# Peptides against a protein of PDB entry 6B4J: the designs that were tried, part 267

Target 1, 315 residues: chain A of PDB entry 6B4J
Amino acid sequence: DITMQWYQQLQDASMQCVLTFEGLTNSKDSQAKKIKMDLQKAATIPVSQISTIAGSKLKEIFDKIHSLLSGKPVQSGGRSVSVTLNPQGLDFVQYKLAEKFVKQGEEEVASHHEAAFPIAVVASGIWELHPRVGDLILAHLHKKCPYSVPFYPTFKEGMALEDYQRMLGYQVKDSKVEQQDNFLKRMSGMIRLYAAIIQLRWPYGNRQEIHPHGLNHGWRWLAQILNMEPLSDVTATLLFDFLEVCGNALMKQYQVQFWKMLILIKEDYFPRIEAITSSGQMGSFIRLKQFLEKCLQHKDIPVPKGFLTSSFWRS

## One batch from the design tools (peptide; made by RFdiffusion4, then SolubleMPNN)

Design b1_p29_7_s2
Fold by OpenDDE base, seed 3:
Structure b1_p29_7_s2 (fold): chain B 315 residues (1-315), chain A 29 residues (1-29)
Amino acid sequence: as target 1 above (315 residues)
Amino acid sequence: SEEEKERREKELKELREKIEKLEEEIEKQ
């Protein structure tokens, strides 16, 4: 399967990246530890500062991240920090930056859906300039949320239950599995972030170039989901999240083809979701149903709440 | 109707073909 090969390739690349900077991460030298911590902070703090407040502030954050990735010194924690401080510094920063973007999906976007857009536009812009960061974003995203690939992990003979739960994207701590509501919330945040990334371009870049991971991947994702047997609660939840965030963009891009797909979802795929939906899971199902019915009735998908406007970029 | 079923099957096939092309594009990246 081509999709699974792509998934595995990204995971392998991510693992190789970790091995590349292992010398930095495992060093017992005090100076190396200091450099590691400074680089980690320089990579992650700017991402945590992303907000919907002003476009000018978002540009400053972007410029800082780009400068760091370009080997330029940046100010972090009152110190000058550069990836050139260690031979593995760049790989480490790229990895940690990508990890942090996905973490913001998992945490910030999960709690505040509108936060997807400012995070995503920075991620998209950085990806355009630094393709390796984009690949690492996908690797982290796919590992935490296999439904973003999409695939549904299967239990294999001899597998521990906890390992299977982790493969499904659940957090397992002290032999306690994460509650379903928290799990779905985290998955929703990551899917929403992904759906935002694939449609957004950094406005100060060369917009004439092709998006490095654009709406064609959104179309692929939907099509792959439709070709899979739905997973209880998960499919209905994430399909809604995805369509709410990028449905308008997909509608504009694919026009009649998008509507054909939406009809296919409603008429052919929805009964399959219903068949596996228990009475306790009807909430996600009903939400998706109402969304689809409304969109089909009005022949429109609304612009998502939090979508960045021209006024945002003038602020 | 059977005609509606055939139409939907055709549409699904077209979507699958489009997916395949997109997957090939991803593989080349």
Scores: peptide ipSAE 0.025, ipTM 0.624, DockQ to the pose 0.131
Fold by OpenDDE base, seed 5:
Structure b1_p29_7_s2 (fold): chain B 315 residues (1-315), chain A 29 residues (1-29)
Amino acid sequence: as target 1 above (315 residues)
Amino acid sequence: SEEEKERREKELKELREKIEKLEEEIEKQ
């Protein structure tokens, strides 16, 4: 399967990246530890500062991240920090930055759906300039949310239940599995972030270049989802999340083809979701149903709430 | 009718196949 090969290639690249900077991460030297912490903060703090408040602030954050990745010194925690402080500094920063973007999907976007857009536009812009960061974003995303690939992990003979649960994306701590609602919330956040990334371009970049991971991947994701048997609660939830965030963009890009896809979802795929939906899972099902019916009735998909407007960039 | 169901199922299958082809075309771009 080409999709699984792609998944594995990204995971292998991510693993190789970790091995590359192992010297920095495992160092017992006090200076190396300090450098590691400074680099980690420099990579992650700007991402945590992303907000919906003003476009100007978002630009400052972007410029800081880009400067760091470009080998320029940046101010972090009152110190001058550069990836040149250690030979593995760049790889480490790229990895931690990518990890942080996905964590913002998992945490911030999960709780505040509108936060997807400012995070995504920065991530997209950084990906355009730093492709390795993009690959690492995908690797982190795919590992935490296999449904973003998409694939549904299968139980293998001899596998521990906890390991299977982790493969499915559940958090397992002290032999306690995460509650379904929390799991779905985190998965939703990551899917929403991904759906935002694939449609957004950094407005101050070279817009003539092709998006490094654009709407074609959104179309691919939908097609792959539709070619899979639905998973109880998960598929209905994430399909809604994806369509709510990027459905308008896909509609504009693919036009009649998109509407054919939406009809297929409603007429063919939705009954398959219904067949596996229990009475306790009707919430996600009903939400998807209402969304599809509304979109088909109005022949329009609304611009998602929180979408960045021209007025945002003038602020 | 049973014939109407069969026609609809055929149409949906054909639509799915078309979407798969579109996916392949987009991935090659």
Scores: peptide ipSAE 0.055, ipTM 0.654, DockQ to the pose 0.234; fails the geometry check
Fold by OpenDDE base, seed 1:
Structure b1_p29_7_s2 (fold): chain B 315 residues (1-315), chain A 29 residues (1-29)
Amino acid sequence: as target 1 above (315 residues)
Amino acid sequence: SEEEKERREKELKELREKIEKLEEEIEKQ
């Protein structure tokens, strides 16, 4: 399976990255620990500052992240920080930055769906300039949300139940598995972030270049989902999240082909979702149903709430 | 009618095949 090979390649690259900076992360030296913490803060704090407030502020954050990745000193926590402080500093920062973007999907976007867009446009712009960060974003995303690949992890003989639950993307703490609602909320946030990344371009970059991970991956994702058996509650939830965020962009890009796919979803795939939907899961099912029916009736996919307008970039 | 059902099934099959071809094209890129 080409998709699984791609998944594994990204995971291998991520693991190799971790091994590369292991000396920095495992150092007992006080100076190395300080450098590690400074680099971690420099990589992650700017991402946490991303907001829907002003385009100018977003540009400042982008420029700071790009400067850090370019080996330039940046101010963080009242100190000058540079990836040149340690030979493994760049690899560490790229990894932690990518991890933080995915974490913002998991936490911030999960709670505030509109936050997907400013986070995604920064992530896309950084990915364009720093492809390795993009690969690491995918690696982190795929590991936390296998449904973003998409694939459904299978239970293997001899596997511990907790390990299987973690592979499915559940958090397991003190032998307690995460509640389904919290799990779906986190998965939704990550899928929404991904759906935003694949359609957004940083407006101050070279827009003539091809998107490093564009809408073709959105089309692939939909096609792959449709070729898989639906999972109870999961498929209905994430399919809705994906279509709500990037459906308008896919419609504009693929036009008639998109509508054919949407009809296939409604007429062929949706009944398969219905067949596995319990009474307790009707919320996600009904939401997807209403979305599909509305879109087909109006022959339009609405622009998602929180989509960055020209006025945002002038602020 | 049964004929309408068969026609719809054929159209859905053709659509699936087209989507699959599009997937293959994307994977080659």
Scores: peptide ipSAE 0.023, ipTM 0.606, DockQ to the pose 0.203; fails the geometry check
Fold by OpenDDE base, seed 4:
Structure b1_p29_7_s2 (fold): chain B 315 residues (1-315), chain A 29 residues (1-29)
Amino acid sequence: as target 1 above (315 residues)
Amino acid sequence: SEEEKERREKELKELREKIEKLEEEIEKQ
């Protein structure tokens, strides 16, 4: 399976990255520990500062992240920090930065869907300049949300239930599995972030270049989902999340072909979702139904709430 | 990668074929 090969290649690259900076992460030396902490803060704090307030502030954050990844010194916690402070510093920062972007999908976007767009445009712009960060974003995303690949992890003979639950993306702490609503909320946040990344370009970059992971990946994702049997609650939730965030962009890009796909979803795939939907899972099902019906009736997909406008970039 | 490109092209082709079949079925009704 080519999809699983791609998944595994990204996971292998991520694991190799971890091994590369193991000396920095496992060092007992006081100076190395200090450098590690400073680099971790320098990589993650700017991402946590991303907001919908002003385009100028977003540019400052982007420039700071890019400067750090470019080997330039940046101010963090009142200190000058550079990836050149340790031979493994760049790999460590790239990994932690990518991890933090996915974590913002899992936490911030999960709670505030509009936050997907400012986070995604920074991630897309950084990915354009630093392809390795993009691969690491995918690796972290795929590991936490296999539905972003997409694939559905299968239970194997002899597997512990907790391990299977973790493979499905559930958090398991002290032998307690995460509640379904919290799980779906986290998965939704990550899918929404991904759907935003594939459609957004950093406006101050070289727009003549092809998007490093563009809308063609959105089309691929939909095609792959439609070729899979639906999962109860999960498929209806994530399909809605994806279409709400990037449906307008896909409509503009693929036009008639997009509408043909949407009809296929409504007429062929949606009944298959309905057939596996229980009475307790009607919330996600109804949302998807209403969205599809509204879009087909109006022959339009609305621009998602929180989409960045020209006025945002002038602020 | 070239493999990723080929995969994407295959997935798109399969989707297009499904759409075409659905259209043909609708036209026959």
Scores: peptide ipSAE 0.033, ipTM 0.603, DockQ to the pose 0.120; fails the geometry check

Design b1_p29_7_s3
Fold by OpenDDE base, seed 5:
Structure b1_p29_7_s3 (fold): chain B 315 residues (1-315), chain A 29 residues (1-29)
Amino acid sequence: as target 1 above (315 residues)
Amino acid sequence: EEKRKKEREKKLEELKKKIEELEEEIEKQ
């Protein structure tokens, strides 16, 4: 399976990255620990500062992240920090930055869907300049949300139930599995972030270049989802999240082909979702139904709420 | 039901082909 090979390649690359900077992360030296902490803060704090407030602030954050990744010194916590402070500094920063972007999907976007767009446009712009960060974003995303690949992890003989739950993307702490609503909320945030990344370009970059992970991957994701049997509650939830965020962009890009896909979803795939939907899961099902019906009736997919406008970039 | 299944499979194959075409277009750029 080509999709699973791609998944595994990204996971292997991520694992190799971790091994590369293990010297930095496991060092008992006080200076190395300080460098690690400073680099981690420099990589993650700017991402946490991303907001919907002003385009100018977003540009400052982008420039800071890009400067750090470019080996330039940046101010973090009142100190000058550079990836050149340690031979593994760049790999560590790339990994932690990518991890932080995915965490913002998992946490911030999960709670505030509109936050997907400013986070995604920075992530996209950084990915364009730093492809390794993009690969690491995918690796982190795929590990936390296998539905972003997409695939549904299967239980293997001899596997512990907790390990299977973790593979499905559930948080398991102290032998307690995460509640379904919280799980779906986190998965939704990550899918929404991904759906935003694939459609957004950093406006101050070279727009003549191809998007490093563009709408073609959105098309691939939909096609792959449609080729899979739906998973109870998960498929209805994430399909809605994906279409709400990037459906308008896909409609504009693929036009008639997009509408054929949407009709296929409504006529052929949606009944399969219905067949596995319990009475307690009707919320996600009904939401998807209403969205599809509205889009087909109006022959339009609305621009998602929180989409960045020209006025945002002038602020 | 079988007819709908075959139609779905055909549509899905058409979509997959379009993905491949898009990937090829991107690789040529």
Scores: peptide ipSAE 0.024, ipTM 0.609, DockQ to the pose 0.128
Fold by OpenDDE base, seed 4:
Structure b1_p29_7_s3 (fold): chain B 315 residues (1-315), chain A 29 residues (1-29)
Amino acid sequence: as target 1 above (315 residues)
Amino acid sequence: EEKRKKEREKKLEELKKKIEELEEEIEKQ
């Protein structure tokens, strides 16, 4: 399976990255520990500062992240920090930056769906300039949300239930599995972030270049989902999240082909979702139903709430 | 089984017709 090969390649690259900077992460030396902490803060704090407030502030954050990844010194916590402070500094920063972007999907976007767009446009722009960060974003995303690949992890004989739950994307702490609502909320945030990344380009980059991970991957994701049996609650939730965020962009890009797919979703795939939906899962099901019906009736998909306009970039 | 096959074929034909109708409407815009 080509999809599973791609998944495994990204996971292997991520694991190799961790091994590359292991000397920095495991060092007991006081200076190395200080460098590690400074680099970690320099990589993660700018991402946490991303907001919907002003395009100018978003540009400052982007420039700071790009400068750090380019080996330039940046100010962090009142100190000058550079990836050149340690031979493993660049690999460590790339990994931690990618991890932080996915974490913002899991936490911030999960709680505030509109936050997907400013985070995604920075991530897309950084990915364009630093492809390894993009691969690491995918690796982190796929590990936390296998539905972003998409694939459904299967229970294997002899597997512990907790390990299977973790493979499905659940958090398990002190032998307690995460509540289903919290799980779906986190998965939704990550899918929404992904759906935003694949459609957004950094406006101050070279737009003549092909998107490093563009809408063709959105089309692939939908096609793959439609070829899979639906999962209870999960499929209805994430399909809605994906279409709400990138459906307008897919409509504009694929035109008639998109509408063919949307009709196929409504007429063929949606009844399969309905057949596995329990009375307790009607919320996600009804949202998807209403969305599909509205889009088909109006022959339009609305621009998602929080989409960045020209006025945002002039602020 | 034959009845289910015919029903599926009919549904597919109806779906194709809906797609064609959508294509015609999009081409007119």
Scores: peptide ipSAE 0.022, ipTM 0.573, DockQ to the pose 0.096; fails the geometry check
Fold by OpenDDE base, seed 1:
Structure b1_p29_7_s3 (fold): chain B 315 residues (1-315), chain A 29 residues (1-29)
Amino acid sequence: as target 1 above (315 residues)
Amino acid sequence: EEKRKKEREKKLEELKKKIEELEEEIEKQ
């Protein structure tokens, strides 16, 4: 399976990245520990500062992240920090930055769906300039949310139940599995972030270049989902999240082909979702139903709430 | 009903082909 090969290649690249900076992460030296912490803060704090407040602030954050990745010194925590402070500093920062973007999907976007757009546009712009960060974003995303690939992890003989639950994307702490609602909330945040990334371009970059991971991946994702058996509650939830965020962009890009796919979803795939939906999962099912019906009736998919407008970039 | 079935089958084949094309593009990257 080509999709699984791609998944594995990204995971292998991520693992190789971790190995490259192991010396920095495992160092017992006080100076190396300080450098590690400074680099980690320099990589992650700017991402946590991303907000819907002003385009000018978003540009400042982008410029700071780009400067750090370019080997320039940046101010972090009142100190000058550079990836040149350690030979493994760049690899470490790229990894931690990518991890933080995905974590913002998992946490911030999960709670505040509109936060997907400012985070995604920065991530897309950084990916355009730093392809390795993009690959690491995918690797982290795929690991935390296999449904972003998409694939459904299978239980293998001899596997511990907890390990299988973790492979499915559940958090397991003290032998307690995460509640389904919290799990779906986190998965939703990551899918929404991904759906935003694939459609957004940093407005201050070279817009003539092809998007490094564009809407063609959105089309692929939908097509792969349709070729899979639906999972109870998961498929209805994430399909809605994906279509709500990037459905308008896909409609504009693929036009008639998109509508053919949406009809196929409603007529052929939706009944399969219905067949596996329990009474306790009707919320996600009804939400998807209403969305599909509304879109087909109006022959339009609305621009998602929180989409960055020209007025945002002038602020 | 048969006409609708054939249309759905055709749409599914078109989607499968598009998936394959996109997957090949990803593999080349």
Scores: peptide ipSAE 0.026, ipTM 0.598, DockQ to the pose 0.096
Fold by OpenDDE base, seed 3:
Structure b1_p29_7_s3 (fold): chain B 315 residues (1-315), chain A 29 residues (1-29)
Amino acid sequence: as target 1 above (315 residues)
Amino acid sequence: EEKRKKEREKKLEELKKKIEELEEEIEKQ
């Protein structure tokens, strides 16, 4: 399976990255520990500062992240920080930056869906200039949310139940599995972030270049989901999240083909979702149904709430 | 009903073909 090969390649690249900077992360030297902490802060703090408030502030954050990745010194915590402070500094920063973007999907976007767009446009713009960061974003995303690939992890003989739950994307702490609502909320945030990344371009870049991970991956994702047996509650939830965020962009890009796909979802895929949906899970199913019925009736998918407008970039 | 089934099957085949094309594009990147 080409999709699973791609998944594995990204995971392998991520693991190799971790091994590359292991010397920095495992160092007992006080100076190395200080550098590590400074680099980690420099990579992650700007991402946490992303907001919907002003386009000018978003540009400053982008420029700071790009400067750091370019080997330029940046101010962080009142100190000058550069990836050149350690030979493994760049790899470490790229990894931690990518991890932080996915974490913002998992946490911030999960609670505030509109936050997907400013985070995603920065991530997309950084990915365009730093492809390795993009690959690491995918690796982190796929590991935390296998449904973003998409695939459904399978239980293997001899596997511990907790390990299977973790592979499914559940958090397991002190032998307690995460509640389903919290799990779905985190998965929703990550899918919404992904759906935003694939459609957004940094407005101050070379927009004539091909998007490094564009809407074609959105089409692929939908197609793969439709070729899979639905998973109870998960498929209905994430399919809605994805279509709400990037459905308008997909409609504009794929036009008639997009509508054929929506009809296929309604006529052929919905019964399969319904067949596995328990009475307690009907909420996600009904939400998806109502969304698709509305879109098909109106022959339109609305622009998602929080989509960045020209007025945002003038602020 | 048979005509509708065949039309759905055709749409699914078209979708599968489009998936394959996109997967090939991803592999080349």
Scores: peptide ipSAE 0.026, ipTM 0.598, DockQ to the pose 0.101

